# Designs tried in a protein design run: peptides against a protein of PDB entry 5EFW. Part 91

Target 1, 141 residues: chain A of PDB entry 5EFW
Amino acid sequence: TTLERIEKNFVITDPRLPDNPIIFASDSFLQLTEYSREEILGRNARFLQGPETDRATVRKIRDAIDNQTEVTVQLINYTKSGKKFWNLFHLQPMRDQKGDVQYFIGVQLDGTEHVRDAAEREGVMLIKKTAENIDEAAKEL

## One batch from the design tools (peptide; made by RFdiffusion4, then SolubleMPNN)

Design b1_p22_6_s2 (from b1_p22_6, 12 letters changed)
Fold by OpenDDE base, seed 1:
Structure b1_p22_6_s2 (fold): chain B 141 residues (1-141), chain A 22 residues (1-22)
Amino acid sequence: as target 1 above (141 residues)
Amino acid sequence: MEEEEREIREKALELDEKFRNA
């Protein structure tokens, strides 16, 4: 499928279901996080958080979801085996023709390093563009 | 709570399949 062909780390969540669970995860995302499809679907993405994940950054994500806005942050996440990695993360709503939010798109930058300045700007542009591509592809389904 | 979690997972699997089969 069109979504399946996108070789990026991303998830789609459904805010209309309790606790905004993941309803789609790319193969790349599964490989990055070391989880299976069955372990992730139906869960809130907070399982990627751990002891060193900044709570203020997490609150920014929560606020964006509640306010139905986009957000871009960088935070520490953990794989299934407990490996820490820096995640440059972009989230944005997917809206229907009426303007109502149907889903959220979450995109994670490839790699595990913290980025700043020019590298961060480049990464942000990439994950935002990826989110737009996912939005376009998903609306055709 | 477990029943609700199961229902959510089942719905998520259904939606995932929808996206993958389109």
Scores: peptide ipSAE 0.658, ipTM 0.936, DockQ to the pose 0.877
Fold by OpenDDE base, seed 3:
Structure b1_p22_6_s2 (fold): chain B 141 residues (1-141), chain A 22 residues (1-22)
Amino acid sequence: as target 1 above (141 residues)
Amino acid sequence: MEEEEREIREKALELDEKFRNA
């Protein structure tokens, strides 16, 4: 499928369902986080958070969802086995022809290191472009 | 509570299959 061809870390969530659950996860995302498809579908993505996840950054993500806007942040996430990784994360709404929000697209950079300067700028451009590709592919369904 | 969680999971699985098979 068109979505399956996107070999990047991403999820699609449905804010019209209770607690904005994950309704699609790429194979790369499952490999990164060490979860199976059955373990995460229907759940809110907050299970990736842990002790060292910055709460102010989490609030920025929650505010973006509530306001139906995009946001780009870096935060500590945890795999199923408890390993920490830095997640350069981009979130944006997917809208229908009327302009109403149908889903959210969440993209995570392939790397697990904290990035700065030129590397961060390059990573941000990459995950934003990936989000646009997912948006275009999903609208064809 | 558990019933609602199951319903959400089932709906998510249906949507996932739709996106994966299209």
Scores: peptide ipSAE 0.658, ipTM 0.936, DockQ to the pose 0.883
Fold by OpenDDE base, seed 4:
Formats: C-alpha cells, sequence, structure tokens
Structure b1_p22_6_s2 (fold): chain B 141 residues (1-141), chain A 22 residues (1-22)
C-alpha cells in the first residue's frame, strides 16, 4: 500500500478509541523498537517510555494530543529489550474533510542518538516532511 | 478491563489490516 511504501519510522494513533492506541505501525518502527505488530497495536505509545524519559517532555506530548495540535520533541525511549535511544519525535493531527481530527501521525527520526544544532534542525525538517507525506497518503485510502 | 483491552486490540488490528490492504 501507499503507507507501506513509506520507509520511515512512524505510527498512526486513533484518539477516538480509549487511550489513543496505535492502529498502524511502519515496519521500520517495529524494527527500531523491537516489537511485533501484535504486541503494540491497540496500545498507547507510552510503553516506549522508561525511567530516564523526561516527564515534562511527555507532558508536552499529552498536551498536544489534548489540544489537537502538533508538537516536536526529543526524548529517551526504550526498545523491547530495554535499550535506550533518543527519539526525535514529531506528532501532528490528521484531519478529515470537515476539519475534525481522525488520527494522529507520529514520526520518529532514524537513529538512536541525540541530535543538536544543524543536525536537529535538519532532522526536524525531515520528520515534518515525512508526516505530511503520511497525511497525504493516508487521506487517499 | 481485560475485555475492553482485547476489544481495543482487535479494533486496532482491524484498522491496521485495512491500511495495509488498501
Amino acid sequence: as target 1 above (141 residues)
Amino acid sequence: MEEEEREIREKALELDEKFRNA
């Protein structure tokens, strides 16, 4: 499918279901996080968080969901095996033709390192562009 | 809680398959 052709780390969540669960995950995302589809579909993405995940950053994500806005942050996440990685993360709502939020798109930068300065700016541009591509692709389905 | 979690998982799997098969 069009979504499957996007070889980036991303998920789609459904805020209309209880606890905004993941309802789609790219193969790259599954590889990055070391989970299977069956293990994460239907779950809130908070399972990626752990002891060193900054709670203030998590609150920014929660606020963006509640306010139906976009946000870009960088936070510590954990793979299934417990490996820590830095996640440059962009979240934005996917709206229907009426303007109502149907889903959220979450995009994660490739890699596991904390990025700064020019590299961070470039990464942000990339994941935002990816989110737009996913939005366009998903709306065609 | 367990039943609700199962229902959400099943719904998510259904939606995932729809996206993959479109």
Scores: peptide ipSAE 0.660, ipTM 0.937, DockQ to the pose 0.851
Fold by OpenDDE base, seed 5:
Structure b1_p22_6_s2 (fold): chain B 141 residues (1-141), chain A 22 residues (1-22)
Amino acid sequence: as target 1 above (141 residues)
Amino acid sequence: MEEEEREIREKALELDEKFRNA
């Protein structure tokens, strides 16, 4: 499918379902996080958080969801096996033709290392562009 | 809670299938 052709780390969540569960995950995301689709579909993405995940950053994500806005942050996440990785993460709402939020698109930068300065700016641009591509692709389905 | 979790999972699987088969 058009959506499956996007070779990036991303998920789609459904805020209209209880606890905003993941309803789609790219193969790349599954590989990154070491989960199968069966393990994560229907779950809130908070299972990626762990002891060293910054709570203030998590709150920024939560606030963005509650306010139906976009946000870009970098935070520690954990794979299924418990490995830590840095997640440069962009979240934005997917809206219908009426302007109502249907889904959220979450995009994660490729790689597992913390990025700063020019690399961070480049990564942010990339994941934002990816989110737009996903938005367009999903609306064509 | 278990029933709600199953319902959410089932709905998520349905949506996933829609995205993958389109």
Scores: peptide ipSAE 0.660, ipTM 0.936, DockQ to the pose 0.874

Design b1_p22_6_s3 (from b1_p22_6, 12 letters changed)
Fold by OpenDDE base, seed 3:
Structure b1_p22_6_s3 (fold): chain B 141 residues (1-141), chain A 22 residues (1-22)
Amino acid sequence: as target 1 above (141 residues)
Amino acid sequence: MKELEEEIKKKAFELDEKFLNA
């Protein structure tokens, strides 16, 4: 499918269902996080958080969902095996033709360190472009 | 709660299948 052709780390969530569960995950995302599709579908993505995840950053994500806006942050996430990674994360709503929020798109760029300056700008441009590609691909389905 | 979780899971799988096959 058009979504399968996007070989990046991403999920789609449904805010119209209780607790905004994951309803789609790319194969790359599953490989990154070390979870199976069966383990994460229907769950809120908060299972990626752990002891060193900054709570203020998590609140920014929650606020964006509640306000139906986009947000870009960096936060510590954990794989199933407990490995920590820095997640440069972009979230944006997917809207229908009426302008109502139907889904959220979450794109992840993983790294061993908190990126800054030119590296951060490059990463942000990449994940935002990826999110737009996903949005366009989903509209064509 | 368990019943609701199962219903959400079922719906998620249905939507996942939709995206995978469209």
Scores: peptide ipSAE 0.511, ipTM 0.899, DockQ to the pose 0.852
Fold by OpenDDE base, seed 1:
Structure b1_p22_6_s3 (fold): chain B 141 residues (1-141), chain A 22 residues (1-22)
Amino acid sequence: as target 1 above (141 residues)
Amino acid sequence: MKELEEEIKKKAFELDEKFLNA
């Protein structure tokens, strides 16, 4: 099932730092993208984009960050070796007790194709739930 | 989730401080 397939691919970024860099990456994310932690920490996640990445979709992500809102999209991403994958991606802000954005949580669900219909709905539910779990865990720190 | 919390605390927040102070 989709739930059994769950690789918790996620990053945490810091919009308070220049260019909203990744400050945390899960082990699964590193395995998916074929990067080491040293290669990606402190960098903007745009290194995952490539020639076939839809620029309009990227703009939606950028707009969500700028507006401090959540967004869910599907886009082509690339591993370090150049392998393409479809990324069902969810981004949401992590807010402090005052309601100010402290971090962003990005969750990635990879696949070989663009998902639609029931598969898409299931994937969206999964990555949103994952993001909420991460948010809750981080708030308890 | 406890393991995740510990990892976030150890890695994410320390890196945040590092970059903020750089």
Scores: peptide ipSAE 0.118, ipTM 0.681, DockQ to the pose 0.086
Fold by OpenDDE base, seed 5:
Structure b1_p22_6_s3 (fold): chain B 141 residues (1-141), chain A 22 residues (1-22)
Amino acid sequence: as target 1 above (141 residues)
Amino acid sequence: MKELEEEIKKKAFELDEKFLNA
């Protein structure tokens, strides 16, 4: 499919369902997080959080969802096996023709370390562009 | 709660299939 052709780490969530569950995940995301599609569909993405995940950063994500806005942050996430990774994360709403939020698009750029300066700017541009590509692709379905 | 979780999971799979088969 068009969505499958986007070879990036991303999920689509449905805020209209209880607890904003994941309703789509890219193959790259599954590989990154070490979960199967069966294990994550229908679940809130908070299972990626762990002991060293910054709670203030998590609150920024939650606030963006509640306010139906976009946000870009870096936070520690954990794979199924417990491996930590730095996630440069971008989230934005996907809106219908009336402007109402249908879904959220979450894009992940993984790394072993927190990125700064030029590397961070480049990563942000990449994940934002990816989110726009996903938005356009999803609207064609 | 378990029943609700199963219902959400079912709906998620339906939506996922929609995207995968598009």
Scores: peptide ipSAE 0.464, ipTM 0.884, DockQ to the pose 0.878
Fold by OpenDDE base, seed 4:
Structure b1_p22_6_s3 (fold): chain B 141 residues (1-141), chain A 22 residues (1-22)
Amino acid sequence: as target 1 above (141 residues)
Amino acid sequence: MKELEEEIKKKAFELDEKFLNA
């Protein structure tokens, strides 16, 4: 499918289900996080958080979901094996024709290192563009 | 909790399949 052709790290979550679970994950995301599709589908993405994940940053994500807005942050996440990585993360709502939120799109930068300055700006542009591509692809389904 | 999680997982798989096969 067009969605499958997007070779980026991303998930789609369903805020209309209890606890906003992941309902789709790209293969790249699975590789990045070291999880299988079966292990993460139906779960809230908070399993990526760990001891060094900044709580205030997590709250920004939560607030964005609650307010049905987009947000871009960097936070420490953990793979299945416990490896820490910096996640440049962008989240935005996917709306239906009536403007109601159906899903959220979460995109993670390909790299695992913390990015700053120009690299961060470029990364942000990339993950935002990726989110738009996912949104468009999903609407075609 | 476990039962609810299983139900959510089933629903997620259904939606995932729709995205994969659409």
Scores: peptide ipSAE 0.475, ipTM 0.888, DockQ to the pose 0.852

Design b1_p22_6_s4 (from b1_p22_6, 13 letters changed)
Fold by OpenDDE base, seed 2:
Structure b1_p22_6_s4 (fold): chain B 141 residues (1-141), chain A 22 residues (1-22)
Amino acid sequence: as target 1 above (141 residues)
Amino acid sequence: MEKEEEEIRKKAFELDEKFRNA
């Protein structure tokens, strides 16, 4: 499908279900995080968090979900094997024709370092564009 | 809780399949 062909790290979550679970994960995301579809579908993405994940950043994500807004942050995430990575993360709502939120799109740009300045701006542009592509593709389904 | 989690998982799989098979 069109979504499957998007070779980026992303998930789609359903805020209308309890705890906003993952309802779609790209193959790239699965590879990045070292999880299978069966392991993560139906779960909240917080399993990627760990000891060094900044709680204030997590709260920004939660606030964005609660307020049905977009947010872009960088945070430490962990793979299944416990490997840390910096996640430049963008979250935005996917709205229906009436403007109501149906899903959230989460896009991850992984890296070994916290990116700053031009690199951060470039990464943000990339993941935001990716999110828009996903939004467009998903709405066609 | 376990039953609810399973129901959520089931629904998630259904939605996942929807996106994958469209």
Scores: peptide ipSAE 0.688, ipTM 0.941, DockQ to the pose 0.886
Fold by OpenDDE base, seed 1:
Structure b1_p22_6_s4 (fold): chain B 141 residues (1-141), chain A 22 residues (1-22)
Amino acid sequence: as target 1 above (141 residues)
Amino acid sequence: MEKEEEEIRKKAFELDEKFRNA
């Protein structure tokens, strides 16, 4: 499918289901996080968080979901094996023709370090563009 | 709680298949 051809780290979640579970994950995301589809579908993405994940940053994500807005943050995430990585993360709502939120799109840019300035701006542009591409592809299904 | 979690997982798999097979 067009969605499967997007070779980026991303998930789609369903805020209309309890606890906004993951209902789609790209192959790249599965490889990055070291989880299988069976291990993550139907779960909230918070399983990626761990001891060094900043709680204030997590609250920003929660607030964006509650307010049905987009957000871009950097946070520490953990793979299944416990490896830490910096996640430049963007989420945005996917809306229907009436403007109602159907899903959220979450895009992850992984790195070994926290990025700032030009590198951060470049990463933000990339993950936002990716989210728009996913939104367009998903709406055609 | 476990039953609800299983139903959510089932629904998630259905939606996942929908996206993959479209």
Scores: peptide ipSAE 0.685, ipTM 0.940, DockQ to the pose 0.858
Fold by OpenDDE base, seed 5:
Structure b1_p22_6_s4 (fold): chain B 141 residues (1-141), chain A 22 residues (1-22)
Amino acid sequence: as target 1 above (141 residues)
Amino acid sequence: MEKEEEEIRKKAFELDEKFRNA
């Protein structure tokens, strides 16, 4: 399908369901996080958080969801095996033709280091563009 | 809570299949 052709790390969540669960995950995301579809579908993405995950950053994500806005942050996430990685993360709402939020799109750029300056700007541009591509692809289904 | 979690999981799988098969 069109969504399956997007070779990036991303998830789609459904804020209309209790606890905003993941309802779609790309193969790349599954590979990155070391989870299967069966393990994560229907779960809130907080399972990626751990001891070194900055709580203030997590609150920014939660606030964006509650306010139905987009946000871009970097935070520590953990794979199934417990490996830490830096996640340059972009989240934005997917709205219907009436402007109502249907889903959230979360795009991840993974790395071993916190990115700064030009590298950060480039990464942000990439994940934002990816989110727009996902939004367009999902609306065509 | 277990029933609710199962319902959410089922709905998530339905939506996942919808996206994958469209």
Scores: peptide ipSAE 0.680, ipTM 0.939, DockQ to the pose 0.880
Fold by OpenDDE base, seed 3:
Structure b1_p22_6_s4 (fold): chain B 141 residues (1-141), chain A 22 residues (1-22)
Amino acid sequence: as target 1 above (141 residues)
Amino acid sequence: MEKEEEEIRKKAFELDEKFRNA
C-alpha cells in the first residue's frame, strides 16, 4: 500500500466519530509509543499525555481540531512503559473535493530534547512534507 | 457506554483495514 511505504511516525483520526479516535497508525508510530494496533485503534490520542505534558500546548491542539485548522507544537509524550520523549507534532485536516474535513493527519518527530533553531526548522519542514505525502496517498484510496 | 466504545473500535478497525489493503 502507498501508505505503508511512508516510513514515518503518523496517525489518521476521524473527527466525525465520537472523541476523534485513531483509525490508522503507522508501524513506526506503534514502535515509538510501544502500543499495539489493537490497543489504540478507536481511542483518542490523549493517552500519550502525562504529568509533564504542557496543558496550554494541549489546548492549542484541541483548538486546531475544533476550528479545523493545522497546528505545529512541541510537547512531552509518554510511551506505554512510561518513558518520556519530546514530540515535535504537526496536525492538519484532510479535506474532500467539496472542502469538508474527512480526517486529521498527525505526524510525530520524536527526540530526547526540545529542538530549537535550525534543528527545529528542519524538523518542521520534514513533518509538514510527510503530512502532505500522507494526504496525497490517502486520497488515492 | 461500553457498547458505543465497541462500535467505535469496530469502525476504526474497518477503516484501518481499508487504508492498509487499498
Scores: peptide ipSAE 0.682, ipTM 0.939, DockQ to the pose 0.899

Design b1_p22_7_s1 (from b1_p22_7, 13 letters changed)
Fold by OpenDDE base, seed 5:
Structure b1_p22_7_s1 (fold): chain B 141 residues (1-141), chain A 22 residues (1-22)
Amino acid sequence: as target 1 above (141 residues)
Amino acid sequence: SAEEEEVRKKALEIDEKFRNAL
């Protein structure tokens, strides 16, 4: 199975390029968000945000990128057609052998509602494990 | 803009690199 066909919603972004653009997206992510590959490559993922996206949560994501750390949050995102969904989102850096950040991995677990308690914990474990798997797979390329 | 287009080109190059390496 190729990287893009991993059956999870994820993107890889390049913080070494202007505005940390998406440089890879899974087929599942494209299906979820209703965008084509050509529409999103080279763009910052902020196009998923909209009127009801919590700005404080967005700032947490920005801070994690700036500080080159991981973060897990839930936020409202929008598809191309304008459909809202709750995104349980995990972001983490992909580092090289020297410890320098090469990319960020963003994993999305979509839902119709904000999740809490056991459901949230399970989702967090899943998306974190997914991010680690993507990290390993991408480094072998 | 010209910069945005260059970023898009670079992103496409990286994307293809990932795909072709598989």
Scores: peptide ipSAE 0.668, ipTM 0.936, DockQ to the pose 0.707
Fold by OpenDDE base, seed 4:
Structure b1_p22_7_s1 (fold): chain B 141 residues (1-141), chain A 22 residues (1-22)
Amino acid sequence: as target 1 above (141 residues)
Amino acid sequence: SAEEEEVRKKALEIDEKFRNAL
């Protein structure tokens, strides 16, 4: 269908379920991370973290979820096979008609290097725009 | 665990709901 085939790396998580599990993932995300849909649905996205993932950055993500706010960070993630990639990651809440947080949208821009300056700004703009597009599309479902 | 399985089940239900609505 349309949502999962959006050619961007993203997940939707449900903070109302135990441990804020992934409840949707794009095909691109599955390809990037080398997981099947069945392997990740119902799991917290922390399985992407590994030895070189900065814990302070992870805490920023956790804090954003707890506070129901958006955050943009870069962190090292790992594929199923153990390959490292730099993840320019944006997370934002998806709110329902009443304004309550229903889901979180997580968008990933992958790369072999940490991005800075203009490249970072462009990446941030892209993933934020993507998140807004996903928010709009998902709310229509 | 049983709880994890229930969460997985619920996640699958939501996932299918999204896919079927499209």
Scores: peptide ipSAE 0.664, ipTM 0.935, DockQ to the pose 0.761
Fold by OpenDDE base, seed 3:
Formats: C-alpha cells, sequence, structure tokens
Structure b1_p22_7_s1 (fold): chain B 141 residues (1-141), chain A 22 residues (1-22)
C-alpha cells in the first residue's frame, strides 16, 4: 500500500518551509475535506479552521509545532463546502536518525460529535497508532 | 505572492518524491 492509499485521514507538513505547509495528504483526507491535492499542497492546514474553531485549542497545536512536540486535541474543522465536523486530531514530529524534525504527521478522526470517555480513549489510541504507522511507512521510502 | 508560489512548487516537488518513492 502506498502512503497516500493508507485508509486514514492524514497529512504530512514541512516545518522547514515557510508557514509549515502541507506537503502530502492521504486520499481519505482529501475526500473528508473536499479539497483536491493541488488546492492544499503548499498551504498551512489552518484553512480547515472556521468561526466555531476554538482558538485555545488552535494555540495548543501551534505550541506543539513550535516546541516540536506531539499533541492530541479535538476541534471543529470545516470542509471546503463549509460543513462542520469534530476533528479528533493527533500531531507528532517525524524525526531523522539524528533526531532532527523533518516533518509533522497530522492524523484526523472525524465525527459529528465531540467524543468523551471511552470513545475518546479509543479514538486517541487509533490515531496515535496510525501516526506511528505513517512514520514507519514514510521512513522506509 | 512569489514566496507562496515558491512554497507551492517545493511542496509539489516533495509530494512527487514521496509518491515516486512508493
Amino acid sequence: as target 1 above (141 residues)
Amino acid sequence: SAEEEEVRKKALEIDEKFRNAL
């Protein structure tokens, strides 16, 4: 299975480029967000945010990028057509053999509702495992 | 802008490298 065909919603971004743009997106992510590959490559993923996106949650994501750490949050995102969805989002750095950050992996689990308790724990486990799988797959290229 | 276009071009190059390496 090629990277883009992994049946999960994810993107890879490049913090070494201006504004940490998306440099890869899975087919599932494109389907979820209703964007084409050409529309999102080279753009910061903030285009998914909208009026009801919690700014404090966005700051947590920004802090994780700046500090080169992982983070898991839930936030409102919007499709190209303006449809809202709850995004259980996990972000983690992809590091080289020297430990330097090359990319960030962002994994999205979408839903109509904010998830809590056991459902949240299950979702977090899933998206974290997915991120690790993507990390391994990308490093093998 | 010119910078945005350069970033877009670079992103496309990286994307293609990922896809071609698969």
Scores: peptide ipSAE 0.662, ipTM 0.935, DockQ to the pose 0.702
Fold by OpenDDE base, seed 1:
Structure b1_p22_7_s1 (fold): chain B 141 residues (1-141), chain A 22 residues (1-22)
Amino acid sequence: as target 1 above (141 residues)
Amino acid sequence: SAEEEEVRKKALEIDEKFRNAL
């Protein structure tokens, strides 16, 4: 129950399946986004995007996935009901013992405003640490 | 679509494994 005990907004995606779908979502993430597990499992996380989501930022995420690298960005996301929030988002690959990418870990820090400077750095440290905790927990499976 | 449904099924299976093991 290690993953379930991580009270943070996160998903795990599987790039080996069509369109890199979500294959795990934390309870906090479901609460934040207003979706059920059944509504989002098997879907690409792009359903969180909307008209005010910056296209260049989305491309940075896509590039990181394609290049199997980590990325940290802030972007506008939308809940199921259409509520906007700023998402400080960190994504990193989860690799097996051979170094092959098995999953991606996506961690979201939600807010009403775009954060900068010290607040952003603090948030980035938090979500990166969270991602590492998830990575360690998942590797013990 | 049929493909989307298969992906959904696979994702649910993986999710359950994570919840049971972690």
Scores: peptide ipSAE 0.671, ipTM 0.936, DockQ to the pose 0.773; fails the geometry check

Design b1_p22_7_s2 (from b1_p22_7, 13 letters changed)
Fold by OpenDDE base, seed 1:
Structure b1_p22_7_s2 (fold): chain B 141 residues (1-141), chain A 22 residues (1-22)
Amino acid sequence: as target 1 above (141 residues)
Amino acid sequence: SKEEEEVRKKAEEINEKFLNHK
């Protein structure tokens, strides 16, 4: 099974390139967001944001990238056709052998509903584990 | 923009490396 065929919603971005663009996306992510791979490669993932996306939450994501840390948030995203969905999103850095950040892994929960309490905790656990699996797989490439 | 096109092309190159790895 190749990386893009992993049945999880995820992207890999490259903070060493201008504006931290997407350099890899799973097939599931493309299906969820209604974009083609050609439409998103080289773009910052902010195209998923829209009018009802909470700016404070977006700032948390930006801060995590700037500080090279992980973050988990829920935010409103939009598909290409403009449909809103709740995105339980986890982001973490992928580091090389020296500990330097090479990429970021972004994982989106399979569901499109806002989750709370136990469901949220379960979702967070899932997407964090997914990110670790992707990290391990991607480092072999 | 010109820069955006260059970034897109670079991203595509990286993507291909991921796809075509042994």
Scores: peptide ipSAE 0.652, ipTM 0.928, DockQ to the pose 0.701
Fold by OpenDDE base, seed 2:
Structure b1_p22_7_s2 (fold): chain B 141 residues (1-141), chain A 22 residues (1-22)
Amino acid sequence: as target 1 above (141 residues)
Amino acid sequence: SKEEEEVRKKAEEINEKFLNHK
């Protein structure tokens, strides 16, 4: 199975390029967001944000990137057609042998509602495990 | 912009490396 065909919503970004652009996206991510691969490669993922996206949550994501750490948040995102969805989002760095950040892995769990309690815990566990699987798979490439 | 186009092209090159890995 190829990386893009992993049946999870995820992107890989390159912080070594200007504005940390997307350099890889799963088929599921493209279907969710209604964008083509051509439309999103080379772009910062902020195009998913819109009027109701919480700015404080966005800052948490930015801080994690700047500090080269992982973060898990829940925020409103928008598809290309303008459809809103709640995104349980996990971001973590992909590091080389020396510990230097090479990429970031972003995993999205979409839903119609802001999830809490057991549903949130389950979702967080799932997207974190997904990120680890992607990390292992991507390092083999 | 010129910079955005260059970044897009670079991202596409990296993406192709992932897709075409043997």
Scores: peptide ipSAE 0.661, ipTM 0.929, DockQ to the pose 0.708
Fold by OpenDDE base, seed 3:
Structure b1_p22_7_s2 (fold): chain B 141 residues (1-141), chain A 22 residues (1-22)
Amino acid sequence: as target 1 above (141 residues)
Amino acid sequence: SKEEEEVRKKAEEINEKFLNHK
């Protein structure tokens, strides 16, 4: 199975290009967000944010990019049609054999509600495992 | 803008490399 057909919501971004744009997205991500591949390639993923997206949470994501670290948060995102969803989001750098950051992997677990306790822990484990699988698959390309 | 178009083109090139890899 090709990378884009993996049944998980994820994108790959390139921090070496202006504004860390999306350079790859899974079919599931496109279905979730209601955007086409042509509409998102070359754009920063901030187009998913809206009025109720918490700015402090967004700052945590920005800091992780700037510091080249991983982060896991929950935030409100919006589809193209304006539908709100809770996004349990995990971001981590993809490094080469020399340790330099080449890309970032972003994994989204969508939901109709903010998850806590056991449900949150389970979701975090899932999206982190997914990110590792994508890292391995992408490095083979 | 000019820069936005260049970034889009570069992103498309990278994307094609991922999609066409066997």
Scores: peptide ipSAE 0.652, ipTM 0.928, DockQ to the pose 0.728
Fold by OpenDDE base, seed 4:
Structure b1_p22_7_s2 (fold): chain B 141 residues (1-141), chain A 22 residues (1-22)
Amino acid sequence: as target 1 above (141 residues)
Amino acid sequence: SKEEEEVRKKAEEINEKFLNHK
């Protein structure tokens, strides 16, 4: 299947462009967030944040981008219609053959519920594995 | 803004490259 049809929630962003905009999104991500592809391409993913989004958690994401490292967090996000959901989110850099960061991959666990304990551990393993799969798939294009 | 529009256009170009890769 094509990259966008992978049945996982993910985006790819480009830190080499102003404000690290989204340059790719899966169909599942669009369904989850209720946005169209046209609405989000070229935008920073912060539009998913809202009043109850934890600022400290957001800072962890920003720090990971600035430091070109991976991070896994849970945070409140909002759909286009304003519906709140918990986002178990994993972000990691996509590097070229030289080791330089080209993109970031952001993966969101399916569903809208907060996860804890064993469920959280399982979810983290899943989204990390998903990110690796996306990394491989994207590099083959 | 003009910059935002340019970024959007660039993002769309990159996106299309992924979508239309053969």
Scores: peptide ipSAE 0.645, ipTM 0.926, DockQ to the pose 0.700

